# Peptides against a protein of PDB entry 3JWR, part 277

Target 1, 323 residues: chain A of PDB entry 3JWR
Amino acid sequence: TRELQSLAAAVVPSAQTLKITDFSFSDFELSDLETALCTIRMFTDLNLVQNFQMKHEVLCRWILSVKKNYRKNVAYHNWRHAFNTAQCMFAALKAGKIQNKLTDLEILALLIAALSHDLDHRGVNNSYIQRSEHPLAQLYCHSIMEHHHFDQCLMILNSPGNQILSGLSIEEYKTTLKIIKQAILATDLALYIKRRGEFFELIRKNQFNLEDPHQKELFLAMLMTACDLSAITKPWPIQQRIAELVATEFFDQGDRERKELNIEPTDLMNREKKNKIPSMQVGFIDAICLQLYEALTHVSEDCFPLLDGCRKNRQKWQALAEQ
Target 2, 298 residues: chain A of PDB entry 3JWR as posed
Amino acid sequence: TRELQSLAAAVVPSAQTLKITDFSFSDFELSDLETALCTIRMFTDLNLVQNFQMKHEVLCRWILSVKKNYRKNVAYHNWRHAFNTAQCMFAALKAGKIQNKLTDLEILALLIAALSHDLDHRGVNNSYIQRSEHPLAQLYCHSIMEHHHFDQCLMILNSPGNQILSGLSIEEYKTTLKIIKQAILATDLALYIKRRGEFFELIRKNQFNLEDPHQKELFLAMLMTACDLSAITKPWPIQQRIAELVATEFWEQGDQVGFIDFVCTQLYEALTHVSEDCFPLLDGCRKNRQKWQALAEQ

## One batch from the design tools (peptide; made by RFdiffusion4, then SolubleMPNN)

Design b2_p21_8_s2 (from b2_p21_8, 13 letters changed)
Fold by OpenDDE base, seed 3:
Structure b2_p21_8_s2 (fold): chain B 323 residues (1-323), chain A 21 residues (1-21)
Amino acid sequence: as target 1 above (323 residues)
Amino acid sequence: SYYEEFSKELLAKIQEAAAKA
């Protein structure tokens, strides 16, 4: 395609020029092509292209295929969300100095997972899918959409001309897919809530050890969530705009819940409760985000900008909630 | 279902935290 030709022929700017190492990064001003260029830079600067012998054209095609398999009519869970998740992962690995704590396969898996974790997202949560008795709800008992996202990820990875993992050994390939699956599944917030207590306790007791395979897996899950939720850490103007996109998608779901399922939506998804957004954001930060970024900062102090951003946005949302 | 239960718990925690803010 013309898009592939343009991408493959383009000079990829440095990470410094693209500002993709910054935790404060915004994609709002970027074209789709520029987001793809950023993604190439992430793979390159993490040494994934070199270490796993990725062909440039194959990587370009894969990126475009991933982008294509996000829906444009979804307000938040689209390519830009996946891209921002991956950018936060890149920033956490580089600026946050997490890279040196992980293997190349783990880094490869995390980056692929971040980009792929919401593939074919429909703008509705697992509860909606289940309550609507969608065929996917019959296939999977829990984390319905996350299983679907992984299936889409696997489909793309195995598609002709998209096989960015062709340079891996069979064992490396299996390991990578295992980690990708675990990472994508970890983006189910229900699983995060279930598992986070163990992580926080290990940190609190100073018993956290990345050399332990179970703790490594737990950390990768927490890191995925931290990147997935990283919009809450962004500078206030960016955070506020992203929160509006999230609210739009949630309200669209609520509208569908009323129309299609004949149910009253929760306040979070109820358009009539728009005035509660600030207080709900404070609640979300307190219940979900703060402890995670605190714990992540304990693993690597260089991740502090995520925590600081989260705290600052809490203050901003609290001020709005008091009006 | 497993998911519905935990999703409900998540939402409840968010609402509780919001009420305390």
Scores: peptide ipSAE 0.017, ipTM 0.492, DockQ to the pose 0.744
Fold by OpenDDE base, seed 1:
Structure b2_p21_8_s2 (fold): chain B 323 residues (1-323), chain A 21 residues (1-21)
Amino acid sequence: as target 1 above (323 residues)
Amino acid sequence: SYYEEFSKELLAKIQEAAAKA
């Protein structure tokens, strides 16, 4: 395609030029081509291209295939969300110095998972999929969409000309796919809520050990969630804009719940309750986000900008909730 | 389902936190 030719021939700017090591990064001013260039830079600077012998054209095709398999008519869970999740992962690995704590296969898996974790997202949550009796709800009992996202990820990875993992041994390939699957499934917030207590307790007791395979898996899950939710950590103008996109998508679901399912939406998805957004954001930060970024900062102090950003945005949302 | 239960728990925790803020 013309797009592939343009991407493959383009000079890839440095991570410094692209500012992709910054926790304050915004994609708002970037073209789709520039987001793809940023993605190439992430793979290159993490030494994944060299270590796993990726062909440049294959990587370019894979990136474009991943981007193509996000829906353009979804307000939030689109390519830009996946790209921002991956950028936060890259920043956490580089600037947050988590790269030094992980294997190359784990880093490879996390980056692929971050880019792929919401593939073919339909702008509705698992509850909607279940209640609508969608065919996907018949295939999976739990984490319906996350299983679908992984299936899409696997489909792309196995598609002709997209096989970025072809340089791996059979054992490395199996390990990578296992980690990708676990990482994508970990983005189900229900699973996060279930598992986070164990992680926080290990941190609190100073018993956290990344050499333990179970604790490593747990950490990768928490890191994925931290990157997936990283919009909450961004500078206020960016956070506010992303919150508007999230609200738009949730309200679209709420409208569909009324129309298609004859269900009154929850406050979070109710267009008529826009005035509750600030208080709901404070509640979300307190219930879901703060303790995660505190724990992550405990694992690596260089991740503090995520925690600081989350705290600052809590103050901003609280101020709006008091008006 | 397991998911519905945890989704409800998640929403309840968010609402509880919002009420305390």
Scores: peptide ipSAE 0.015, ipTM 0.506, DockQ to the pose 0.683
Fold by OpenDDE base, seed 2:
Formats: sequence, C-alpha cells, structure tokens
Structure b2_p21_8_s2 (fold): chain B 323 residues (1-323), chain A 21 residues (1-21)
Amino acid sequence: as target 1 above (323 residues)
Amino acid sequence: SYYEEFSKELLAKIQEAAAKA
C-alpha cells in the first residue's frame, strides 16, 4: 500500500526529537504516520529489531496492521490509546530504567502487548458484553474483551507479511506469546484489583524480588496497568482532554444501556451525571491509581514523574469537585 | 461471574473514595 511504502521509506527521527522518552508526552499533534514512526523508534531503541532480527518492512506492516485493527468510531479505546500505552511503556523502560530489570523477551512482549491490548475494542466494557448476550460472552467466562484482544493480536502476528516474531526460536516464541497473553489479560481492572494486594504487600514488606518467576509475572501485570492508566498522570491540559474522550465513550455506552437493555446506567456512564466527573476522578485516583504508582516508584524511583503527575491531577480534580 | 463480582467491588471502591473526597 501507499501508506506502507511511505512508512518504510521514511527516515525515523530520534527518540529525543520525538520526545517519546518523556512521561509528559502527548500524541495530540502527531499524524498517524508520525505515531507509526514513533512506534518504529520504540522497537529500535529497545534493541528489539536487532536482537530478534526483524525485517523493517515486516515491522512497518505489522504496525500498520495493528493500527488498522483499532476502530475509528470509538472515542477512547482506539489506536491513540494503544499508542499512548506503548509510549508510556517505552518511557518507563527507558526514562524509568525498568529496561535494566527485564529480559529482552519480556520487553518485546510488553511492547507488543501495549500496542495490542485493546485491539478491536468496541467502546463497551465486559459488563455490557455479558448483559447484551454477545457471542463473545459465551466464549469466555471472565475478561471477555481482553481474551478477544489477545486473539486479535495473535491473528495479526501470524498473518502473512506481519510476522515480526519469525526470528525467534520456538521456545522464545512460546515464552513471548505467554507473556503477551498475560499482559493483555492483566489490563482487565478486575484482575488488577484481585492481584494488586499481593504486589503491594511484597513492596511494603520489602520482600519484592524480580528473580522470583511469580513475582516477575505479577510485576509485568502491574506495569501494564500502570501504562494503560497513564493518562491520569499526564499534564493537566492533556489529562482533561483524555478524560473528555473517556467520558464520551462511557456516556455512549450508557446511552446504549438505556436504549438496548432498558437499564439505568451507573453514574460513571450516565451523561446526566457529568457534573460528578471531578469527584469520580478523585475516587478513581484514590481507589486505583495512587497506590500503583507509589509501588511502581518503589521498584524504580525514576518512575516518580508518573506518581507526581497522578498526585497533581488529583489536586486539580479535587478543586473542581469543590466548586 | 468472577468479573461481575470484581467489577462491582471496583465500582464500590471508586464510589466510596469519591464520597470521602
């Protein structure tokens, strides 16, 4: 395609020029082509292209395929969300110095997972999928959409001309897929809530050890969630804009719940409760985000900008809630 | 289901935190 030719022939700017190592990064001013260039730079600077012998054209095609398999009519859970998740992962690995704590296969898996974690998202949550009796709800008992996202990820990875993992041994391939699956499934907040207590307790007791395979898996799950939720850490103008996109998508679901299911939506998804957004954001930060970024910062102090951003945005939302 | 229970718990925690704020 013309798009592939343009991408494959383009000079990829440095990570510094693209500012993709910054936790404060914004994609708002970037074209789709530029987001793809950023993605190439992430793979290159993490040494994934070299270490796993990726062909440049195959990587370009894969990136474009991933982008294409996000829906354009979804307000928040689209390519830009996946791209921002991956950028946060890249920043956490580089600027946050987490790269030094992980294997190349883990890094490869996390980056692929970050880009793929919401593939074919439909703008509705698992609860809606269950209540609407969607066919996917019959396939999976829990984490319905996350299983679907992984299925889409696997489909793309195995598609002709998109096989960025072809340079891996069979064992490396199996390991990578396992980690990708676990990472994508970890983005289900229900699983996060279930597992985070163990992680926080290990940190609190100073017993956290990445050499333990179980604790490594737990950390990768927490890191994925931290990147997935990273919009809450962004500079206030960026945070506000993203919050509007999230609200739009949630309100669209709420409208569908009323129309299609004849149920009253929760406050979070009720457009008539828009005035509660600031207080709900404070609640979200306190219940979900703060402890996670505190724990992550304990693992790597260079991740502090995420925690600091989250705290600053809590203050901003609290001020709005008091008005 | 597993999801429903944890989703409800998540929402409850968010609401409780919002009410305390």
Scores: peptide ipSAE 0.014, ipTM 0.427, DockQ to the pose 0.652
Fold by OpenDDE base, seed 5:
Structure b2_p21_8_s2 (fold): chain B 323 residues (1-323), chain A 21 residues (1-21)
Amino acid sequence: as target 1 above (323 residues)
Amino acid sequence: SYYEEFSKELLAKIQEAAAKA
């Protein structure tokens, strides 16, 4: 395609030029082509292209395929969300120095998972999918959409000309897919809530050890969630804009819940209760975000900008809630 | 479903935290 030719022929700017190592990064000004260039740079600077012998054209095609399999009519859970999740992962690995704590296969899996974790998202949560009796709800009992996202990820990875993992051994391939699946499933906030207590307790007791396979898996899950939620850490103008996109998508779901399911939506998804957004954001930060970024910062102090950003945005939302 | 229960718990925790803030 013309798009592939353009991407494959383009000079990829440095990570410094693209600012993709910055926790404060914003994609708002970037074209789709530039987001793809950023993604190539992430793979290159993490040594994934070299270490796993990726062909440049295949990587370009894969990136474009991933982007194509996000819906354009979804306000928040689109390519830009996946791209920002991956960028936060890259920043956490590089600037946050988490790269030094992980294997190359884990890094490969996390980057693929971050880009793929919401593939074909429909702008509705698992509860809606279940209550609407969608066919996907018959296939999966838990984490319905996350299983679907992984299925889409696997489909793309196995598609002709998109096989970025072809340079891996069979064992490396199996390991990578396992980690990708676990990482994508970890983005279900219900699973995060279920598992986070173990992680926080290990941190609190100073018993956290990445050499333990179970704790490694737990950490990768927590890191995925931290990157997935990283919009809450962004500079305030960026945070506000992203919060509006999230609210738009949630309100669209609430409208559909009224119309299609004949139910009253929760406050979070109720357009009529938009005035509660600031207080709900404070509640979300306190209940979900703060302790995670505190724990992550304990694992790597260089991740502090994420925690600091989250705290600053809490203050901003609290000030709005008091008006 | 197990998911619905966790989703409700998540929402309840968010609302509780918001009420305390």
Scores: peptide ipSAE 0.017, ipTM 0.567, DockQ to the pose 0.726

Design b2_p21_8_s3 (from b2_p21_8, 12 letters changed)
Fold by OpenDDE base, seed 5:
Order: structure tokens, then sequence, then C-alpha cells
Structure b2_p21_8_s3 (fold): chain B 323 residues (1-323), chain A 21 residues (1-21)
């Protein structure tokens, strides 16, 4: 395609020029081409292209395929969300110095997972899928959409000309897919809530050890969640704008719940409860976000900007809630 | 369902946290 030709021929700017190492990064001003260039830079600077012998054209095609398999009519869970998740992962690995704690296969898997974790998202949550009796709800009992996202990820990885993992051995390939699957599934907040207690306890007791395979898996899951939720850590103007996108999508779901399911939506998805957004954001930060970024910062102090951003945004939302 | 229960619990926690803030 013309798009592929343009991407493959383009000079890829440095990570510094693209600012993709910054936790404060914003994609708002970037074109689709520029987001793809950023993604190439992430793979390159993490040594994934070299270490796994990726062909440039194949990587470009894969990126464009991933981007194409996000829906444009979804307010938040679109390519830009996936891209921002991956950028946060990149920043955590580089600026947060987590790269040195992980294997190349784990890094490869995490980056692929971050970009792929919401593929073909429909702008509705698992509860809606279940309640609407969607065919996907018949295939999976739990983490319905996350299983679908992984299926889409696997489909793309196996598509002609998109096989960025072709340079891996059979064992490396199996390991990578396992980690990708676990990472994508970990983005189900239900699983996060279920598992986070173990992680926090290990941190609290100073028993956390990345050399333990179980703890490694747990950490990768927590890291994925931290990147997935990283909008809450962004500078206030960025956070506020992203929160509006999230609210838009949630309200769209709420409207559909009324129309299609004949139910009253929860406050979070109720357009009429827009005035509760600030207080709900404070609640979300306190219940879900703060402890995660505290724990992550404990693992690597260089991840502090995520925690600091989260704290600052809590203050901003609290101030709005008091008006 | 498990997810519905989760969502309810999550919303409850968010609300409780918001009230304490």
Amino acid sequence: as target 1 above (323 residues)
Amino acid sequence: SYYEEFLKELLKKIQEAAEKA
C-alpha cells in the first residue's frame, strides 16, 4: 500500500526528537504516520529489531495492521490508546530503567501486548458484552474482550507479511506468545484487583524477587496495568482531555445500555451524572491507581514521575469535586 | 456474573474512596 511505502521509506526520528522516553508524552499533535514512526523507534531502541532479526518492511506492515484493527469510531479505546500504552511501556523500560530487569523476550512480549491489548475494541466493557449476549460471551466466561484482543493479536502476527516473530526459535516463540497472552489478559481490571494484593504484600514485606518466575509474571501483569492506566499520570491538561474521551465512551455505552438493554446505566456511564466525574476520578485514583504506582516506584525509583503525576491529578480532581 | 459483581464492587470502592476524599 501507499501507506506502507511511505512508512517504510521514512526516516525514523530519534527517541529524543519524538519525546517517547518522556512520561509526560502526548500523542495529540501526532499524525498516524508519526505514531507509526514512534512505534518503529520503540522497537529499534529496545534492540528488538536487531535481536530478533525483524525485517523493516514486515515491522512496518505489522504496525499498520495493528493500527488498522482498532476502530476509528471508538472515543477512547482506539489506536491512540494502544499507542500511548506502548509509549508508557517504553518510557518505563527506558526512563524508568525497568529494561535492565527483564529479558529481551519479556520486553518484546510487553511491547507487542501493549500495542495489541485492545484490538478491535468496541467501546463497551465486558459487562455490556455479557449482558447483550454477544457471541463472544459464549466463547469466554471471563475477560471476554481481553481474550478477543489476544485472538486478534495472534491473527495479525500470523498474517502474511506481518510475521515479526519469524526470527524466533520455536521455544522463544512459544514463550513470547505466553507472555503476550498473560499481559493482555492482565489488562482486565478484575484480574488486577484479584492479584494486586499479592504484589503489594511482597513489596511491603520486602520479599519481592524478580528471579522468582511467579513473581516475574505478577510484575509483568502489574506493569501492563500501570501502562494501561497511565493516562491518570499525565500532566493535567493531557489528563483532563483523556478523561473527556473516556467519559465520552462510557456515556456512549450508557446510552446504548438504555436503548438496547433497557437498563439504567451506572453513574460512571450515565451522561446525566457528568457532574460526578471529578469525585469518581478521585475515587478511582485512591482505589485503583495510587498503590500501583507506589509499588512500581518501589521496584524502580525512576518510575516516580508516574506516581507524582497521579498524585498531582488527584489534587486537581479533588479541587474540582469541591466546587 | 463474575464481571457484574466485579463492576459493582469496583464502583462501590470508587464511591467509598470518593466519600473519604
Scores: peptide ipSAE 0.026, ipTM 0.699, DockQ to the pose 0.857
Fold by OpenDDE base, seed 4:
Structure b2_p21_8_s3 (fold): chain B 323 residues (1-323), chain A 21 residues (1-21)
Amino acid sequence: as target 1 above (323 residues)
Amino acid sequence: SYYEEFLKELLKKIQEAAEKA
């Protein structure tokens, strides 16, 4: 395609030029092509292209395929969300110095997972899918969308001309896919809530050990969630804009819940409760976000900008809630 | 407060979903 030709022939700017190592990164000003260029740079600077012998054209095609399999009519859970998740992962690995704590296969898997974790998202949560009796709900009983996302990821990875993992040994391939699956499934917030207590307790007791395979898996899950939710850490103007996108998508779901399911939506998804967004954001930060970024910062102090950003945004939202 | 109610509802729903997983 013309898009592939353009991407494959383009000079890829440095990470410094693209500012993709910054935790404060924003994609708002970037074209779709530029987001793809950023993604190439992430793979390159993490040594994934070299270490796993990725062909440039194949990587370009894969990136474009992933992007194509996000829906444009979804306000938040689109390619830009996936891209920002991956960028946060890249920043956490580089600036946050988590790269030094992980294997190349884990890094490869996390980056692929970050980009792929919401493939074909439909702008509705698992509860809606279940209650609407969607065909996907017949395939999976829990984490319905996350299973679907992984299925889509696997489909793309195995599609002709998109096989960026072809340079891996059989064992490396199996390991990578396992980690990708676990990472994507970990983005189900319900699973995060279920598992985070173990992680926080290990941190609190100073018993956290990345050399333990179970704890490594747990950490990768927490890291995925931290990147998935990283919008909450962004500079205030960026945070506000993203919060509007999230609210738009949630309100769209709420409208559909009324129309299609004949139920009154929760406040989070109720358009009539727009004035409650600041209070809800404070609640979300306290319930979900703060402890995660605190724990992540404990594992790697260089991730502090994420925690600091989260705290600053909490203050901003709280101030608005008090008006 | 609305904050407390929101937190309660959020945690409840998430917990219920987690238990079904």
Scores: peptide ipSAE 0.028, ipTM 0.638, DockQ to the pose 0.066; fails the geometry check
Fold by OpenDDE base, seed 3:
Structure b2_p21_8_s3 (fold): chain B 323 residues (1-323), chain A 21 residues (1-21)
Amino acid sequence: as target 1 above (323 residues)
Amino acid sequence: SYYEEFLKELLKKIQEAAEKA
């Protein structure tokens, strides 16, 4: 395609030029091509291209395929969300100094997972999928969409001309897929709520050890969530804009819940309760985000900007909630 | 189901925190 040709032929700017190591990064001004270029740079600078012998054209095709398999009519859970998740992962690995704590396969898996974690998202949550009796709800008992996302990820990875993992041994491939699956599934906030206590306790007791395979898996899950939710850490103008996108998508779901399911949506998805957004954001930060970024910062102090951003946005939302 | 329970827990926690804010 012309798009592939353009991408493959383009000079990829440095990570510094693209500012993709910044926790404050915004994609708002970037074209789709530029987001793809950023993604190439992430793979390159993490040494994934070299270490796993990725062909440039194959990587380009894969990126475009991933992008194509996000829906354009979804307000938030689209390519830009996946891209921002991956960018946060990249920043956490580089600027946050987590790269040196992980294996190359783990890094590879995390980056692929970040980009892929919401593939074919339909702008509705797992609860909606269950309640609507969607066919996917018959296949999986929990984390329905996350399983679907992984299935989509696997499909793309195995598609002709998209096989960025072809340079891996069989064992490396299996390991990578396992980690990708775990990472994508970890983005189910229900699972996060279930598992985070163990992580926080390990941190609190100063018993956290990345050499332990179970703790490593747990950390990767927490890191994925931290990146997935990283919009909450962004500078206030960026946070506000993203929050609007999230609200739009949630309200769209709420509208569908009324229309299709004949139910009153929860406050989070109720357009009529938009005035509660600030307080709900504070609640979300307190219930979900703060401890995560605190714990992450304990693992790597260089991740502090995420925590700091989250705290700052909490203050901003609180101020709005008090008006 | 397991999923439903944890989803409810998530929503509950968010709501409770929002009310305290």
Scores: peptide ipSAE 0.025, ipTM 0.689, DockQ to the pose 0.589
Fold by OpenDDE base, seed 2:
Structure b2_p21_8_s3 (fold): chain B 323 residues (1-323), chain A 21 residues (1-21)
Amino acid sequence: as target 1 above (323 residues)
Amino acid sequence: SYYEEFLKELLKKIQEAAEKA
């Protein structure tokens, strides 16, 4: 395609120029092409292209395929969300110095997972999928959409001309896919809630050890969640804008719940209760986000900007809630 | 379902935290 030709021929700017190492990064001003260029830079600067012998054209095609398999009519869970998740992962790996704690295969898997973790998202949560009796709900009992996201990821990775993992050995390939699957599934907040206590306790007791395979897996899951939720850490103007996108998508679901399922939506998805957004954001930060970024900062102090951003945004939301 | 229960719990926790804020 012309798009592929343009991308493949383009000079990829440095990470410094693209500012993709910054935790404060915003994609608002970037074109789709520029987001693809940023993605190439992430793979390159993490040494993934070199270490796994990726062909440039194949990588470009894969990126475009991933982007294409996000829906444009979904307010939040679209390519830009996936891209921002991946950018946060990149920043955490580089600026947050987590790269030094992980293997190349783990890094490869995390980056692919971050970009792929919401593929073909429909703008509705797992509860809606279950209640609507969607065919996917018959295939999977838990983490319905996350299984679907992984299936989409696997489909793309195996599509002709998109096989960025072709340079891997069979064992490396299997390991990478396993980590990708675990990472994508970890983005189900239900699993996060279930598992986070173990992670926090290990940190609290100074027993956390990345050399332990189980703890490594746990950490990768927590890191994925931290990147997936990273909008909450952004500078306030960016946070506000993204919160509006999230609210839009949730309200759209609530509207569909009324119309299609004849149910009253929960406050979070009820357009008529938009005045509760600030207080709900405070609650979300306190219940879900703060402890995660605190724990992540304990693993790597250079991740502090995520925690600091989260705290600052809590104050901003609290101020709005008090008005 | 498991999801419904966790969502309910999550929302409860969010609400409780919001009330304390």
Scores: peptide ipSAE 0.026, ipTM 0.712, DockQ to the pose 0.789

